# Peptides against a protein of PDB entry 8OXM: the designs that were tried, part 169

Target 1, 371 residues: chain A of PDB entry 8OXM
Amino acid sequence: FKAEFRLAGGVNLPKIIDCVGSDGKERRQLVKGRDDLRQDAVMQQVFQMCNTLLQRNTETRKRKLTICTYKVVPLSQRSGVLEWCTGTVPIGEFLVNNEDGAHKRYRPNDFSAFQCQKKMMEVQKKSFEEKYEVFMDVCQNFQPVFRYFCMEKFLDPAIWFEKRLAYTRSVATSSIVGYILGLGDRHVQNILINEQSAELVHIDLGVAFEQGKILPTPETVPFRLTRDIVDGMGITGVEGVFRRCCEKTMEVMRNSQETLLTIVEVLLYDPLFDWTMNPLKALYLQQRPEDETELHPTLNADDQECKRNLSDIDQSFNKVAERVLMRLQEKLKGVEEGTVLSVGGQVNLLIQQAIDPKNLSRLFPGWKAWV

## One batch from the design tools (peptide; made by RFdiffusion4, then SolubleMPNN)

Design b2_p18_7_s2 (from b2_p18_7, 10 letters changed)
Fold by OpenDDE base, seed 5:
Structure b2_p18_7_s2 (fold): chain B 371 residues (1-371), chain A 18 residues (1-18)
Amino acid sequence: as target 1 above (371 residues)
Amino acid sequence: MTELEKEMGLAIAALRAS
């Protein structure tokens, strides 16, 4: 390892380190502290399995449908090493960087990212109607620009078109796989884009199995399909390539029901895999930037005194695991809101739910649903 | 003009304006 490190952004200040392999190649690594990477590692294994299923199917293989994966090596319950996704940038960094973000460059007369954030924070505790009205005002004055990502990175028109298709396929595959697994916390810093492939890399997989629905501000969308995400697809938006790739991904997932259920069952009952939402994690994920100063709970070890009977914890855990498995089975059968849907019907419902400004307006402001 | 040709034309126009 080199003696020097850099800090990555974010609350946990992960360290970027460079190492020389036995092959003489330099490799960048991300060392996370104060974070449990076991869930990330498990979810990456599930993504690799989903990729295997997608590669076995002729229609998804021809479309090159894959979810991007990275290497995770948990070192402890609070530390690990991640593969540095070299040549990736957070979509939030590209879109809403304060200095040189694409919104500022291409839409200098729109609201700033800060103004949008402030407006949505002011209504955070208000009615759904007030949230919706302010969200629509923000959206009107903050127009999508993510089309410019591929235009800036790929100057050759043939390459540009190929990369925009790769992006659209990546969004579709990750959206459907993410929905099946109940992946939450899809804010703009938890989604990277590869500057060479235009494919998405989903990071921080700590909210899975619909545990985002039990956050203080519950998640109301199945995946991130915000206006900028759609703008990156080009003029067809969610129609054509995106929809067809979602349908083909969903078809493979539904046809692989037994395999998916068996693997998720093993994971949910693994005593080493804590996937449940706890109150501290819920508070951490939805803390206000202004509240960052006071509530560093020193996790004093002494809050162990809620000896809830181990039996009641285990019974509660098992009931949650059973509900997760039942909901996963429903999704894989196409059961939505008590109705059995076709693949096309289910995908259409999910797209409509994900783009609904009423659902988007209800999200936690830190999720940045207007981006 | 195909939808693709329209999009490529818009992309080229945007790249020339930047």
Scores: peptide ipSAE 0.017, ipTM 0.366, DockQ to the pose 0.014
Fold by OpenDDE base, seed 4:
Structure b2_p18_7_s2 (fold): chain B 371 residues (1-371), chain A 18 residues (1-18)
Amino acid sequence: as target 1 above (371 residues)
Amino acid sequence: MTELEKEMGLAIAALRAS
C-alpha cells in the first residue's frame, strides 16, 4: 500500500488508497469504514453468476449483455475494501452537479436541480394527485440531457453510435437483473457510468429483494428508467435495442430459474448475510441530504436491542425469506399481478411501470425521479 | 405486508415521532 490516501468525499469519508500488487501493477482501492460491504460482496457474486448465464446463451453473448461488477472484500461488519471503479463517474454527478452539471450547462433556463428537489420535497407528504401535478411541472421545466454524455465523451460518430449501443445494452441488462434480484430504484449517485465504455456500474447494493417496497416512501418502479436514463439511449428511447436486450436478458433469467432460486435461497437463509430492511437503515436511506455521493451503510440490526424474543424474530425472518423466494419464483415464471405473461409481455409491463410518471411522482424525492 | 413489515413500519413511524 502507498502511504498516502485521498478522500472520496461524503459523510463516511471513504479513503482512496493505491496498492502495488505482487505483479507490480498499481490498483486503486476504496477503503470504507462504518459500512457493511457483505451485501455488496454477495450481490457482486450473484451478478457474476448472472453474467455466466448470459455468456452461455448465444443471443445474449452476441449482444455482449453483461452487468458490470467490481471487487468487494469485506474486512468486518463495518469495513471493507472495494475495487475503485476507475474511469467512472456517478450519473448524478454528471447530470446534476451544482457547479458544472449537464442540466445547468445544456438547459440553463430550466429549473435548477435544487429548485426541482425543493418543489418535490414540499409535496412529499401531500396526495398522489398533488405529487403528480408538481412532478409534471418539474419534468416540463427540467428536460433530459443525458444524451450529451456520449456526445461529450465520443466525438467520432461511429464510436459515439457504438458507445450509445453499449450504454443501452448495459441499462437493459442491469434493469432486468436488478428487477429479478429486487434492487428497485437506484439513487443517481449509486449508478456509475464508465467514461470509456459507456457501461453502467451499480454500486451500493444495500437494498435488494424488493426491500425498497417497505421503505417509509415505498418504491413504485421495478428499476430506474427515468427520463435521463432513457435520453442516453437516443431517439428510439426504450424501443428497439433496449426492449430487445431486456427481453433476451429476461429469457435467460427465466430459463435459469432453478439455478437462480437455489443461489438466492442459500443467500436468504445465510445467517451471516443480513439482507432484511431494518427501521434505522430505512430512515438512513430516506433522511440523508440528497447531495451526498454516499453509499448507504447497511446499519446492522445489532444497534437495535429491541428486546424481542429471538424466536419471534426468526419466525418473522423466515416468513419474509419465504415471501421473497415466492416472489422471485413468480418473476422467473413471468407471474405479474397473478397473471402469467410472456417474456415480451412481462418486459413491456416492467418498462411501462418504470417510465410511468404516476409511479415516478410517488418515489422518495431524495432519489430524484425527475433526473 | 408481513407481520415483520408491519412491525418495521410501526418502528419507523415511532422513530420519526421521537
Scores: peptide ipSAE 0.007, ipTM 0.355, DockQ to the pose 0.053
Fold by OpenDDE base, seed 3:
Structure b2_p18_7_s2 (fold): chain B 371 residues (1-371), chain A 18 residues (1-18)
Amino acid sequence: as target 1 above (371 residues)
Amino acid sequence: MTELEKEMGLAIAALRAS
């Protein structure tokens, strides 16, 4: 390790450290404090297993279908080391940065990102009908621009086409794997894009196994397939390459159901793996930007002295774990809303759910469903 | 809705009222 460190900024002041490997290569690492990285570490292991399954299948291997992973080393319940995702940028930073965001550069006469957020926050407590109307107005006046990412980064037409294809494959693979695992909280800052590969890196994996559905504003989409995400695929949108890559990923997941169920079962019953949502975490994830009052989650470990009968907590936990396993089994059998679907039927349903403006309009405004 | 989901909903509501 080098003796010097940098601060990454933010409330928890994570430390950027440089490490020299036994290979003589310098590697940047992010040391987080006051953060539980165990869930991220477990989800990265599950992604690596999904990648192994995808590499064994000839059709998914030929398509280079993979979910991007990074190294996570949890050191304690409140600290760990992350691999620095060098050459990545949050999609939100590219799209909706206040100074030089792609929306401002390419659509200067559209609503600002701030105006869109304000309009959706004003209706946050309103009916679903009012939310839908305002969401449609926002969408009409905030047109997608993510196609320009590949156009800016890749000037050679052949490279541009290859990178747009890599992007589309990455979205498809991560969307289906994320759906199977019930990955939530897919806001524009939790999805990075690699500036060299055009592949997505999903970070902050703290909402899994459909725990996003029990948030105060429940998640209503299976994955992020918003207008900018689709625009990055180019003229074909969700058709052709994206759909076929989703179908081939889903086929491999369904054909691997026994393996996936066994792995997830071991994880759900691991007493060291707290995957359940808690009230403080739910509040933190859906805090209002204006309510940045100092809810320092002093998770005082001492307020766990609500000695609720350990038996009733364990029974409630086991019932949730059983339900998660049952729902995972249904997904892997293609059971949606009590109906058994083909791979193509299931993928089609998921795409329709993810792009439905009625579902998107119901999301928490901080998720930025109009982006 | 499981008992855990009900309890979480109540605990979230309590934390929002404090």
Scores: peptide ipSAE 0.017, ipTM 0.460, DockQ to the pose 0.053
Fold by OpenDDE base, seed 1:
Structure b2_p18_7_s2 (fold): chain B 371 residues (1-371), chain A 18 residues (1-18)
Amino acid sequence: as target 1 above (371 residues)
Amino acid sequence: MTELEKEMGLAIAALRAS
């Protein structure tokens, strides 16, 4: 290891370290402290399995449908090492960086990212109608710009088209697999884009199995398909390539039901894997920037009240795991709202739910559903 | 000219104007 480290941004201030392997190659790594990387490691294993299923199927293999994965090495319940995703940038950094973000560069007369966030935070505790009206005003005055990512990175027209297609396929694959695994909406800093491949890398997989629905502001979309995500696909948007790649991914997932259920069952009952949402994690994920100052961890763990009978905890955990498995089975059967849908019908419903401005307006403003 | 060719043409024009 080199003696020097850099800080990555964010609340936990992860350390970027460089190491020389036994092969003489320099490798950058991200060391997280005060964070449990076991869920990230588990989700990467599930993604690798999904990639194996997608590679075995001729139609998904021909379309090069894959989820980008990275190496995760949990070291403890509160620390681990991540592979540095070299040549990636957070989509949020590209889109809404305060200095040089694409919205500021291409739409200088639109609302700033801060103005949009402020407007949506002001209505956070208001009615769904008021949230929708303000969200529509924000959307009208904050127009998508993510099309410019591929335009800036790929100057050759043939390469540009190929990379936009790679992006669209990556969004489709990650959206459907993310829906099956219940990843829900994704914060814009937790979606990386590769500057060479235009493929997405989903990081910080701490919300899975629809646990986003039990957040203080519940998720209302099956995956992130916001206006900028769609704009990156070009003029056809969600139609054509995206829809067909979603359908082919969903077809492979549904046809692999037994394999997916068996593996997720093993993971849900692993005593080393805590996938459940706790109140502290829920508060952290939807924390206001203003509330960071007062959460002194008075972890006065007065150990006394957590003697809830081990039996009641185990029974509650098992019931939640069973419900997650039942919902996973429903998704893999195409059961939506008590109705069995075809692959095309299910994918259509999910797309409509994900792009509905009524659903988007109800999301936590900190996750920037207008981006 | 396909929608694709139009969009590629617009993208090329935008890149040449920047």
Scores: peptide ipSAE 0.010, ipTM 0.364, DockQ to the pose 0.014

Design b2_p18_7_s3 (from b2_p18_7, 8 letters changed)
Fold by OpenDDE base, seed 5:
Structure b2_p18_7_s3 (fold): chain B 371 residues (1-371), chain A 18 residues (1-18)
Amino acid sequence: as target 1 above (371 residues)
Amino acid sequence: MSELEKQMELDIAELRAS
């Protein structure tokens, strides 16, 4: 191991450590402290299975539809080594870095990222109408710039074009598979972009199976399809390549229903896989930056033996697991709001839900729905 | 070319013309 480490951004300040292998190769490792990397490891296995399904289908294989995966080696319940995605950057670091973010560089007269966050935090406890009005004001004064990522990284026009397509396909594949698995907490620090491939890498997979809907501020979108995410696709936006890649991904997922249900069932009943949202995890995910100072976890586990009979806990868990499986089965049948949709109808509904300013304005301000 | 390859070329052509 090299003696130097870098901090990655985010609440847990994960340490980037360079190690030299016995093969003489330098490997970057992300040491994440305080997080249970078992959830990430399990979700990476599910993504590998989804990639196997996508590679078996001729249409999705020709489009190179894949979710980028990384190696997770859990070391303990509170520590693990992630394969650091060498040559990736958080989309939030590129877009809204305080010193040299793309919004500041390309739109210096727009609101700062801090002003946008402050305005949305001020209305966090207000009505949905007030949140919507302030969100629209923020969006008007904070215009998307993510198109410049590919322009900065890929100077050759033919390479630039190929990488913009790779990005669009990566967004489509990860959005649909993420929706099927109910992946939440898709804030701008949990999505990395590869500086060489323009593909997305989703990290911190601890909010799955729609558990984002039971957060104190519920998630209201199926995936991240914000204005900057769309701007990175270029002039066609969500139409053409993105929509068609979503439809082809959804078709493969729906045609693989039995396989996906069997896999998820095994995972939901694995006693080593804690996918359920607990109140402490919910508080942690939606902490205010100002509240970071006081949550020393002096969780005195006062073992208030809430002697909820072990039987009542197990019955409650089983009912939640059954509900997750039923909802997964509905998604894979194209059942949305009690109606059976075609693949095109289902994908269209999901796109409309993800881009709706009313849904986006209701998200937790830390999710940064205006980016 | 498969219909998929034609559609990818059309998508590429539309994205180049835009």
Scores: peptide ipSAE 0.005, ipTM 0.360, DockQ to the pose 0.012; fails the geometry check
Fold by OpenDDE base, seed 3:
Structure b2_p18_7_s3 (fold): chain B 371 residues (1-371), chain A 18 residues (1-18)
Amino acid sequence: as target 1 above (371 residues)
Amino acid sequence: MSELEKQMELDIAELRAS
């Protein structure tokens, strides 16, 4: 390790450190404190297993369908080391940076990101009808620009086309794998894009197994397929390559149901893997100030050992774990809303749910569903 | 045919089949 470190900013003041490997290569690492990286580490192992399944299938291997992974080394319950995703940027930083975001550069007459957020915050406690009306007004006055990411980074037309396809395949693979695992909290800062490959890197994997549905404002979409995400695919949008890659990924997942169920069962009953949503985590996720600068005191979770009988906690946990496994089995059988769907029918339903402005308008404003 | 050309042909075939 080098003796010098940089602060990344934010409440937890994560340290960016440089490590020289035995190969003489410098590798940047993020040392995160006051956060449990065990969930990220576990989810990376599940993603690696999904990648192994996708590489074994000829159709998904030909399409190079993979979910991007990063190295996680948990050091304690409240600290760990992440491989810093060098050459990646948060999609939110590219799209909605206040000074030089793509929306401001390409659509200077549209609403600002701040105006959009303010409008959606004003209706946060209103009816679904009022939320939908304001969301549609925001969407009309905030048009997608993410097509310009590949156009700015890849000036050669053949390379541009290749990278747009790589992006589309990455969105498809991560969307279906994320849906199967019930991955939530897919806001624009938790999705990075690689500036060289155009592939997505999903970070902060702390909302899994549909625990986003039990948030105070429940998640209403299976994955992020917002207007900018679709705009990055180019003129075909969700049709063609994206849909076919989703179908081929879903086919591999469904054909691997026994393997996936066995892995998830082991993880759900691992006493070291806290995947359950707690009230403090829910508050942290949905009371995030826009500015990561505000020192919210981490309320020490240590003092609320309310002695609920260990037996009642364990019985309630086991019932939740069983329900998660049952729902995972349903997804892998193509059971949606009590109906058995084909792979194409299931993928179509998920796409329609993800792009539905009624579902998007109900999300927490901090998720930025208009982006 | 490069691996890129094969991938492009596959992706174009998918676009035509949709």
Scores: peptide ipSAE 0.026, ipTM 0.631, DockQ to the pose 0.013
Fold by OpenDDE base, seed 2:
Parts: C-alpha cells; sequence; structure tokens
Structure b2_p18_7_s3 (fold): chain B 371 residues (1-371), chain A 18 residues (1-18)
C-alpha cells in the first residue's frame, strides 16, 4: 500500500488508498472503517453464482447477461477493503449531485434536485394521496435526462448503440437478480455506472431478502426502474430489450430454483452473516440529510447483550429465515399475490410495480424516486 | 423498439456470441 490516502466524500469518510500488486500494477482500494462489509462480500458471492447460472444458459449467455461484481475483503466486523470501482460514477453524481448535473445542464428550467427533495420531504408524513399529487408535480417539472450519459460518453453512433444495449441488459439482469434476492436501498448513490462499459455496479448490499419492506418507510418497488433509469434505455423504454432480458433472466432463475434455495438457506443460517434489519441500521438508512451531524450510530456490538433468552431470539430468527425462504420459493415458482404467473406475466407485474407512480411516491424521499 | 433496433440487438448479440 502507498503511505498516502485520499478521503472520499460522505459521512463515513472512506479512505481511498493505492496498492501495488505483485504484478506491479497500481490498484485503488476503498477502505471503510465503520461499515460491516461481510454482507457485501456474501452478496457478491451470490451474484457470482447467479452469473454462473446465466452463463450456463444459451439464451442469457448470447445476451451476455451478467450482474457486475466487485472484490470485497472484510478485515473486521467494522472494516474492510473494497475494490475501488475504477471508471465508475454514481448515477446520482451524473444526474443531480452538483450544479453541473445532467438535469441542470439539459433541463435548466425544471425544478432543481433540492426543490424536488424539499417538496417530497414536506409531504413525507402526509397521506398517500398527498404524496402522489406532489410526486406527480415533481415529475412533471423534473424530466428525465439519463439518455445523455451514453450520448456524452460514446460519440461514435455504433459504439453508442452497443453501450445503450449493454446498459439496458445490465439494468434488466440486476433488476431481476435483485428482486429474487430481495435487494433494497437502491438509491442513486448505491448504483454506479461504468463509464467504459455502460454497465451498472450495485454497491452497499446491506438491505437484502426484502428487509427494505420492514423499514419505517417500507420499500414499495421490486427494483429501481425510475424515469431516468428508463430514459437511459432510449426510445424503447422498458419494452423490447429490457423486457426480454428480464424474462430470460427470470427463466434462468426459476429453472435454478433448487440451487438458489439451497444457497440462500445456507446463507440465512450462517451465524456470521447478519442480514436482519435492526433499529439502528433502519434509522441510519432513513436519516434526514439535516440530521447527519449528530447521530453517528456507532453500531456498538455490545448493545446485543440484552440477555433475552437465547431460545426466544433463535426462534424469532428461525421464523424470519423461514418466511424469507418461503417468499423466495414463491418468487421462483412465479407466485405473486397468491397467483401463479408465467415468466412473462411475472416480469410484466414487476415492471408495472416498479414504474407505478403510486408505489414510487410512497418511498422514502432519500431514495429520490423522481430521478 | 423499431424493427431496426431489434435487428441490431440480434446482430450485436450474435457478434458477441461468436
Amino acid sequence: as target 1 above (371 residues)
Amino acid sequence: MSELEKQMELDIAELRAS
């Protein structure tokens, strides 16, 4: 490792360090000092397994359907080394993080990202009807611009088309795999885009197995398929490439039911893998930007010493794990709302749920569902 | 999706599978 480090932005101030490999190549690493990276490491292994299943199927292999993975090396319960996703940018950084964001550049007369956030925060504790009305007003005055990512990065028309296709395939694969695994917290900072491949990299995998549904503001969408995500696909939107890639991914997942259930069962009962939502984690994920100053939740492992009978904790844990496995089995059978759906029917339902403004308007404002 | 975009998707998928 080099002696010098850079600070990345954000509350946890992760350290960017350069390391020289045994091959003499410099590699950037992100060192997180307060996050449990074990969950990310486990989810990366599950993604690698999903990629193996997708590569075995001729139809998904021909389409090069993969979920992007990164190397995670947990060093402790609160520290680890992430492979720095070199040549990636958070979709939120490109879209809304600065005055030079794509929304401000291409839609200068629309609401600012701050105005949109403020309007949605004002209605956060209001009815679903009031949230929906304000969300529709925000959406009307904040039009999607993510199509310009590929247009800015890929000037050659043939390359541009190929990269737009790679993006659409990446969204489809990650959406279906993410849905099967119940991946949550898909806000615009937790999704990176590779500036060379146009593929998505999902980071911060700490909300899995539908634990986003038990947050104080429950997650109401199966994956992120917001207007900018769709705009990046170009004029076809969710139709054509995206839908077909979702269907082919879902077909492979459903046909791999036994393998996926066995893997997830082993993980759910791994005592080293804390996938359950806790109140401190829930508070951290749904903190207001204004409250960032005071509550550093030192997730002190010591507050678990409330001696509730080991038997009652184990029984409660086992019941949650069983429910997760049952719901995973339902998804892999195509059971939605008590009805068995075809692959096309299930994918259609998931797309409709993900794009529904009523579902999107109910999300936590920090998720930025209007982006 | 236009018929051209469908064909280009297939052609790119084939070129990538070869």
Scores: peptide ipSAE 0.020, ipTM 0.556, DockQ to the pose 0.014
Fold by OpenDDE base, seed 4:
Structure b2_p18_7_s3 (fold): chain B 371 residues (1-371), chain A 18 residues (1-18)
Amino acid sequence: as target 1 above (371 residues)
Amino acid sequence: MSELEKQMELDIAELRAS
């Protein structure tokens, strides 16, 4: 390892370090402290398996449908080393950076990202109707700009078109795989875009198996398909390439039911893999910026051994694991709301759920569903 | 459409016609 490090920014101030491999190649690594990277490591293994399934199918292989993966080496329960995704930027950084975000550059007369967040935070405890009305006002005054990512990065029209297709395929694959694994809505800082390939890299996989539905503000979308995510696909939006790639990905997932169930079952019962949502994690994920001041770091996760009898915890865990497996089986059978759907019907329902302003307006405002 | 978008759509249309 080199002695020098850089800060990547963000609350946890992860350290970018360079290492020289035994092959003499320099590799950037991200050292995260205070994060359990075991869940990320496990999810990367599941993504590699999904990629293997996608490569076996002729239709998905021809489309080069893959979920981007990165190397994760957990070092402890609170530290690990990530492969730094060189040449990636968080989509949130591109879109809503305070200094030079694409919204500010292309839409200088729209609401600021701060104004949008403030408006949505003001209605967070209000009715669904009030949330919807304010969300629609925010959306009207904060128009999508993510189309400009590919236009800025790829000046050649043929390359631009190819990269926009690569982006669209990446969104489709990650959306369907993410839905199957129950990743839910992905915060804009937890989606990286590769500046060379236009492919997405999903990081910080701390919410899986629909645990986002048990957050203080439950998730209401199957995956992130916000207006900017759609705008990056160009004029066709969710139609054509995106829909077809979702359908082909879903076909492979459904046809791989036994394999996916077996793997997820092993993971859910792995005592080293804590996928469950705990109250502290839920609070951390949906903290208000105003509430950051009161969380004294003194709540050692060790001291809230609520001595619930070990038997009641184990029985509750097993019931949650069984419910997750049942819901995974339903998804892989195309069972939505008690109805068996075709692949096209299921994908259509998921797209409609993900783009519905009523669902988006109900999300936690901190996740910026208007971006 | 920006002027860039218009040009890129024209260039793509030309590339498809070639």
Scores: peptide ipSAE 0.017, ipTM 0.494, DockQ to the pose 0.013

